Peptides against a protein of PDB entry 9GMZ. Designs and how they scored, part 122

Target 1, 343 residues: chain A of PDB entry 9GMZ
Amino acid sequence: TGFPLELLTRPATERLAYFENYTVAHPRLKEVYEILMRTIAEPAGASFIFVYGASGVGKTTLRLRVEQKLTELALPKLESDRARVPVVGIEAIAPESRYFNWKEYYTRALITLEEPLIDHKFDYGVRGISRDNFGKINVESKVVAPALRRALENALIHRHPDVFFVDEAQHFGKVASGYKLQDQLDCLKSLANMTGILHCLLGTYELLTFRNLSGQLSRRSVDIHFRRYCADSPEDVQAFKSVLLTFQQHLPLAETPNLVDHWEYFYERTLGCIGTLKDWLKRVLSDALDREATTITLKDLQKRALSVAQCQKMFKEIQEGERQLSETEADVQNLRSALGLGA

## One batch from the design tools (peptide; made by RFdiffusion4, then SolubleMPNN)

Design b2_p16_1_s4 (from b2_p16_1 with A8S A9E T11V A15P)
Fold by OpenDDE base, seed 1:
Structure b2_p16_1_s4 (fold): chain B 343 residues (1-343), chain A 16 residues (1-16)
Amino acid sequence: as target 1 above (343 residues)
Amino acid sequence: VAPPPAVSEPVEPAPL
């Protein structure tokens, strides 16, 4: 099976949009998706889910697919409960200063939570929050962070999403050290507790530093490791080649490019991260469509590849994250052994 | 040197 052949007669924009919207259901994505969906359905008293993995592993794709599925499952109930939002997802912004901009976070969360529901106005109990003529939330500059927090708490309670997603959640940890990082954790914990809404934080391995600071969050948190494919695993290599074959068949080009024969080069420049692979192929496809090319060549791939220096930097960041997880797994085994629980 | 085992055709993952 491959792309619809009718796309070959369609504009370059439609051909590119097809590939952008195409998601390969690779083994690691399926596994993490199933765990995440199950955990959202049955949180068992958890207030947080942490999803961590390499940059470009596909965390944003995972979030978007879960958001889509939760929306589809909620549709029959949304007909009767027009106040309900099934899911809300935001991206945490990297702070420009040594302080996390909570005002901006709360504003973006409120905007995102209210965008789907133009017809059902909610009173946030806060002056300086209004809707424009298009139903979009406008927050006046005079509204302070504590007032925006109360507005978000009220909105989350009223809209009652099944989960609140925060992508790039490592940005909470980059700003603060010591007590200030604990205060940020306590702020998020308080928001989850006050609203009763499950929070899912997605991020890089830098999220582990944030996760480990609160032993209290540990007892109310589910951890999900979104692993990359490893070249030392035959199963992971086969899965990575299968992803290349699928992308090869779903590139809307007149001649199917042979990506699979170059799997080692694709692995070298993606580190086994499927999001990085998709973004690379998207750039190369765009270039090919702009030239009205019939296929993609190795030269086209090389032109849009990450540099060796970029890959080396990314690989060091991955190795440090994988090391920290391996140490944590060893600590759990040591604790179990010390408790007389068999390894 | 035995020829490298014919790499079984990668199984196409279904779209998500």
Scores: peptide ipSAE 0.020, ipTM 0.517, DockQ to the pose 0.072
Fold by OpenDDE base, seed 2:
Structure b2_p16_1_s4 (fold): chain B 343 residues (1-343), chain A 16 residues (1-16)
Amino acid sequence: as target 1 above (343 residues)
Amino acid sequence: VAPPPAVSEPVEPAPL
């Protein structure tokens, strides 16, 4: 079933917003969504979930869909417990310096956790944290990172979210030394342990550095690999073509473009990453709507495609991440064999 | 030469 035909009579902004909000439930997204939802419901003593995969694979889409579903499932309980928040999600910002800004991280987490629409006000026990007349959190510049941490710990305990999401979590790894990276992991581990709240870190394959640095986190973490589609797998090629078919049916244009016949070109310029594909099609749709075009052409696609040089760089980063995972899987098999557990 | 297996038409994934 394609887009609602009524959209063809609607403003370009509404047509674009339809496509932006449309999510294809492709096989890898469904699989990772089901694993993540199950792990959040039954963490089995895990304190961390790591979701890693290529840039543009769809990790942010996964997060938003899980946040939506957790919110929907919590609604009946939120009527009785007005203090509860079902989920909290933030994006980690790349530090401008060689040091991660924990003060900014805790401030953003507090602001996100304390949505203005929450009627039940909580006292953080920290001077210089207040709410304005609209319920928005204000943090005075004098408040130090240890005080903001205590405020966040108290707020997380009181609001009791089922999970704390951190998107772009590889940005924690952008520090000058392995010792500082360990200290950051120990800070996150301490926050999860003190609050009893499950943390989900989403990011690129650079998150594998975090996984490998803490043999103690590995005992209390669940790993979820969000794989791209691979052109050497017939099943993955078929799934990628199915995504192209679905997107062509959901582009709100008068004439349905033929994307499927160009699948190799789409694969070459996305590396099998569906988020990269969606962002490309969104840019092309915007250009088509601005021109009042009836359809999109191969020339319109080519104008908004990633360059070959960008794709080559992204592919090297993917190959390195996939290699590190394959080595880790082999190490697990070797360990099992050495323990006499069989292959 | 067996005809290449009919590439099954892409199945539309349901929206999430």
Scores: peptide ipSAE 0.019, ipTM 0.539, DockQ to the pose 0.071
Fold by OpenDDE base, seed 5:
Structure b2_p16_1_s4 (fold): chain B 343 residues (1-343), chain A 16 residues (1-16)
Amino acid sequence: as target 1 above (343 residues)
Amino acid sequence: VAPPPAVSEPVEPAPL
């Protein structure tokens, strides 16, 4: 099953939007989705879920699919509880300064949680938080971070989401010396504990630093590794080729491009990361639509590929993350062996 | 809640 053929007569904007909104349910995405959905349904006293993996592996796609599903599952309950929000998701912004802007974080979280369409207007008990004529939350510049935190705590308690998502959560770690990172983790832990809301942090392998810094978080966290496809695994290579075949059928072009024959080049320039692949194909599709081209060529792919230097840098970051995980798995096995627990 | 951007249903990869 390919794209709807009627798209070939539609504007370039609609054709591009179709591909942008298209998601391949590839094996690793499905596996991590099922683990994450199960963990959200049955957190077993966990306060945190960490979802880590390579940049461009598809973590944002995972988040959006879980947010959609949690919203669908909550619809019957939202008729009886008009104050409830089923899920809240934000993206952490890289700080412009060497310090994480907690004020901005709390403001963005409040704005996202308190969408204009929520009938139940809540008073946060904080002066300088208001709604405009469109119901949008306005936070006055005079409101301090501790007041915004209390407003967010109250909003999370009253709206009672099944999970609070923070995408690009590695940006919490970019901020400073190990002491300030611990203070940030303790702040997040306190927010989760005070609200009773499960927090899911999605990010790069830089999130492994958060796992290692808090022996108390380890008892109340679930770790989910979103792996890339590896070229040394025949099954992973087959899954990656299957994704390429699916994308070539869903590119809204007059002639189906042959992506599968170039699978090694796609692997070289994506490192087995499906999000990186989709973003590359989106850029190439946009260029093809702008030229009214009937198909995509290898030259069109080469024009929008990541450079070898970019891929080498990304691969080094991936290898370091995968190494740290492999060492941790070996350390667990060594600890079990030393405890007399069979392998 | 602005519906999460209308993400099309995930499609299983076609077998090779």
Scores: peptide ipSAE 0.025, ipTM 0.558, DockQ to the pose 0.654; fails the geometry check
Fold by OpenDDE base, seed 3:
Structure b2_p16_1_s4 (fold): chain B 343 residues (1-343), chain A 16 residues (1-16)
Amino acid sequence: as target 1 above (343 residues)
Amino acid sequence: VAPPPAVSEPVEPAPL
């Protein structure tokens, strides 16, 4: 089992696209996928799902896989309800200013929700929102954020997605004051409540600061920790090695590179994050294809690796997030013990 | 409905 050997005769762009689109169903991805799919199917009155984990753990891959599966499961219903969108996913942008650009957020959400393959074009009752000849939403500069919010609320109600994904959602937390962060939480909570649409916020451990500021969101939120692989766990090390073995078989090169023998170096430079690993291998594959190389070497890997300083910074951010979660787990155990519940 | 970006079918890691 490996890449289609016919790719070796194909253009470098097609070989790279094969690897880019390739997804390994590693244990942590599968676990989080199953929890997320179950939570979307049975939200039990939750309005929010928080998916948090290390940068490069694979949150975007998780989102895309869930979006694909929700679309597949919705196909029989979409034949009868041409207005329905099964899922909508956007990436939150880091604000250039000290203020989150809600106008841009609502515009991007509307554009994504209204992308051109929907036969039933709704008028959202907002002047200055139009469709181009390709059916793409055009928002005039005069349209203000409150009008775009009403348009998005109407769009979400009419399209009725099973979930609204916001990737890189830690960017909501990058506001200069805790007060502004609470206002953003209240804004998102209001949008979820007004539309009845489940929101899934995916982000780094910085998302925990955002999640913890609202005791009211905690009552209506499900938390999903997307863990990295840990080198102190024999099972996690084995899973990480199995991922390396799978990737080496799916690199469309004439000679299969030995990645597994270098597992410690891969772990050192990815911190057990499979997205970081995939992105690294993609860069190295691109360089190899540009040189018409038959394989990749340790030197090719070293050339595209994250620096030790970058890894040390990322590791400190991970350790702080893991610490905050472990303290929260200890607080829950202490609360249970104080209530006379067994630990 | 615009299809989400093309994602391959997830492949289980090969056993070592």
Scores: peptide ipSAE 0.020, ipTM 0.514, DockQ to the pose 0.648

Design b2_p16_2_s1 (from b2_p16_2, 6 letters changed)
Fold by OpenDDE base, seed 4:
Structure b2_p16_2_s1 (fold): chain B 343 residues (1-343), chain A 16 residues (1-16)
Amino acid sequence: as target 1 above (343 residues)
Amino acid sequence: VEPPPSVSEPVEPVPL
């Protein structure tokens, strides 16, 4: 079934919002969603989940879908436990400096955890943290990072989310030395251990650096690889074409564009990343709606495509990440063989 | 409350 035909009589803003809010349940998203939901339900003593994959593969979409589902599943329990938050999700910001801003991280985490809809006021035990008249958290400039950490630890314990999501988590790795990266990991590990809250870090293949540096995190972590679609796999090409078919049916335009006939061009400019594809189509749809166009043309696509130079850069970053994973898999097999275990 | 984002049904297979 395509988009609701009634959208053709609606404002451009409603048409765009429909497509923005539409999610294709493509095979890789479904697979990773099922693994992630199972791991959250049964963490088996894990303190961390690492979800890694290419930029634009759809990690943020995955997070939002899991957050929605955990919220829906928690609704019956939230009536009895008004202090509980089912899930909390933040995006890590790229530091302007060579150092990750822990003060900003803790502040954003506290603000997100303490939504205005929570009737049960929590005392953070930290001077200079307050709620305004609208229930928003205000953090005074004098509050230092160690105090904000204690406030977040207490808030996480009190609200007891099933998982704490950190999107773009590779930004924790933006430190000037390997020692400082270890300190960042030990800080996160300590936060998870002190709160008993499962942390899910979503990010690029730069998260593999975190996996490799902490043999202690590996014992208490679950790894989830969110793969792109690969053009060398017939099954992946078919899945990618099927995603294009679904998107063309859900573009709220008078004439259904033929995206499938251009699948190679879509693949060239997205590298098999469905998030990149969706964001491209959003830009093109916005331009089409602004012009009151009946359909999308190849010229409209070309106008909003990533440049070849951008795609080449992104592809090199993907190839390096995929290489590191393949080497790690080979190292595991070599270790098993050396231990006298079957492959 | 923004309406929950719509989820597609399983993607229909397109032949190669």
Scores: peptide ipSAE 0.024, ipTM 0.613, DockQ to the pose 0.271
Fold by OpenDDE base, seed 1:
Structure b2_p16_2_s1 (fold): chain B 343 residues (1-343), chain A 16 residues (1-16)
Amino acid sequence: as target 1 above (343 residues)
Amino acid sequence: VEPPPSVSEPVEPVPL
């Protein structure tokens, strides 16, 4: 149990890369992973999956692990079908204006679908989209968003991924007006329907506002709540401490730091978000390796901790999201009770 | 409130 001891003789870059690549299979990650994998395998006519939770809960880690697993499962078929891509994942960019940049979204999606290893040249039927000699997609500045959409639709149909991931999907909701937000939802819905490709939108609790605007999407969507660990749950506290114990064993340092005895301080500065915890420990490990330190101290942790003001802001955003979900759960329960369906 | 006792068992890593 722990990191390979040979890492202690390796360069700081290799030691840091080990910890960066290391993933703790904590209970909430396992739960959400299994739900997401089952939903991708058997979407039951769903066109959308919504994965929502706190910033730093681990949504990007979840996406990357699902992408890896879908790729592994597809390998035997990819040898025979060189046109197929098992999975595609992009990150939605925050709009620089009160408008979502669809041109950038479609361009990034096309670039991601067209990794250089695919020998099978697809003609998108759009002038100004080409591959260079290295297989990289080039999109000329003259190509307009409707043409890029048609190119993406054709590429998604041809490559036929099992799922299309959009990380930071709350950025679709960052628009100036409700009608334009509906038009964006209808645009995504149309893309999913025309391609037959399941879309998974991962985001913060701001994604709930986007999800709730379309009563038509709710009928064809699966919701997955990626919860943080809560200090009022003994089971969640135990899981959080087990994560700390695992991380302290996987920090490639000569002396194992005692993280578990400081669990309350780690909880205070991460709000039970394991991604926030990992990023914090990564920064502290980098600092320790740069100093050729044998261990990590509480002082080293304090130097890289989020401020109390940052934690208070993040906690308010979490509480508002958790409240909105609790109200929705209560509304479902009230509806069930009113229908004579037992609790 | 005393902090709950130290955990003895780590969680499993996700296979790399």
Scores: peptide ipSAE 0.020, ipTM 0.569, DockQ to the pose 0.087
Fold by OpenDDE base, seed 2:
Structure b2_p16_2_s1 (fold): chain B 343 residues (1-343), chain A 16 residues (1-16)
Amino acid sequence: as target 1 above (343 residues)
Amino acid sequence: VEPPPSVSEPVEPVPL
């Protein structure tokens, strides 16, 4: 099991693209994928799913795999319901100002939802929303945020996606005041309630601050923790080594590099985050292909590694997020004890 | 439509 050997005769661009498109089905990704797919299929009255975990844990990979699978499962229905979009996914942008740009959010969501290949063109009921000659949505600058919201609500109802994904959703939390953050939560809650569309917010542990501000969202939300691999767990170390072995076999190089023997160094510079690992190996592979190298060396790895200072910063952010979750578990236990419920 | 990214088979456990 490994990369197709024919890739060794292919251009560097095809070899790199193979590795970029390759996904390791590692245990944590599989677990979170199964939970997320089940929750999308059977929301049980949930309006929100929160997927949180370290930066570089693989949340975007998870989203893309779920989007792919939902699209595949919807194909038979799309033949009969040509208005339907199976899934919509956007990435939240960090606000340049102290205010979240709802106008930009609604515009991007509309553009993503209304792809050119949809046969049934929808009338948004909003002046200044049009399609170009290629069927792409154009939103005129004069269109105000409340009108864009109504257009998005109508589009979501009409297209009826199984889920609305928002990646990097911690960027909703990057506002100047807690009051504005509550207003943002209430806006998202209202959008989900008005459309009946399940929203999945994927983000870093900063998303927990956003999630915890709405006790009303908690009753209608499912939480999914996408954990990193921990070096203090033998099972997690074994899973991390297995990921290294799999990547080692799927690097389209003439000589298979020994990544597994360097697992501690890979762990030190990725903190057990598989996305960070993949991005590192991608950079190193690109450099190796540019040099027509037969393999990857430790020196090549070191050249593209995150600095110790970057890893220390990322590790502090992870520890704070993991601490907040542990405190929440302790708070539940304290509440149960105070209610006279057993542990 | 980008070709669906190849999914690995379940990560084989590295022999200890």
Scores: peptide ipSAE 0.022, ipTM 0.567, DockQ to the pose 0.318
Fold by OpenDDE base, seed 5:
Structure b2_p16_2_s1 (fold): chain B 343 residues (1-343), chain A 16 residues (1-16)
Amino acid sequence: as target 1 above (343 residues)
Amino acid sequence: VEPPPSVSEPVEPVPL
């Protein structure tokens, strides 16, 4: 099994797009996907799902696969309920300022939720929110964040998605001196409670700070850890090699490159993060296509690898996140022992 | 021994 051989006669742009859109269904992605889909189907009174893991582990890929599947499952219901949006997904923007921009967040959420192609138009009851001649939402600069929030609440209630995804959600934690991170979380809780819509926040291990801030969140949240592959686990090493084998078969090049024999070098420069691996291979493929090369070499890989300094920084951030989770697991065992439940 | 390949498929754009 490999890429369609017809791609070798196609333009470089189409060959690159094939690889960009290609997803390896690796073990950790499947595990987290199944947990997430089950939790969305049966939230059991949860208002939040937190999906956390290393940068480049594949959280955006997970989101897109779940969004696709929820859309497919909703199609039969959308014939009768033309106002419904089955799923909405946005990426939280890193603020240029010291403050998370709620106005921008609400605007982007509204624009995404109220796509021009939706036939059933909704009145937000907010002056300065309109649709252009193409059905695109326009938000006037005069519209304030509380009005945009009410518009989003009304839109979420009317469109009733099964879940609202927020990728890069650690950016909600970027609060200036004098503001509480708790106030940002209470804002999100209020949005979920007022709309009745399940929110899924995907992000780095910085999302653990959100989990730790309130014992009330813990009662209404589900936590999903998207783990990287670890080199100290034989099973994880085998899974990582399997991913490399799959990628080498799906690079649209005339000669199949040998990636698997270099697995240690790939692990060193990705830390077991499959998204980081895919992004690296995408850059190398782009360079190969620009040169009309028949294959990729170790030198081509080395040219586009993350630096050792970048990997060392990323690894410290991963180790801190994994440590915090391991301490939490130990705290659960200690709590069970203290309650007399045993190990 | 080559590891078995992972199952995979393209991700299409989600229609909203």
Scores: peptide ipSAE 0.010, ipTM 0.468, DockQ to the pose 0.091

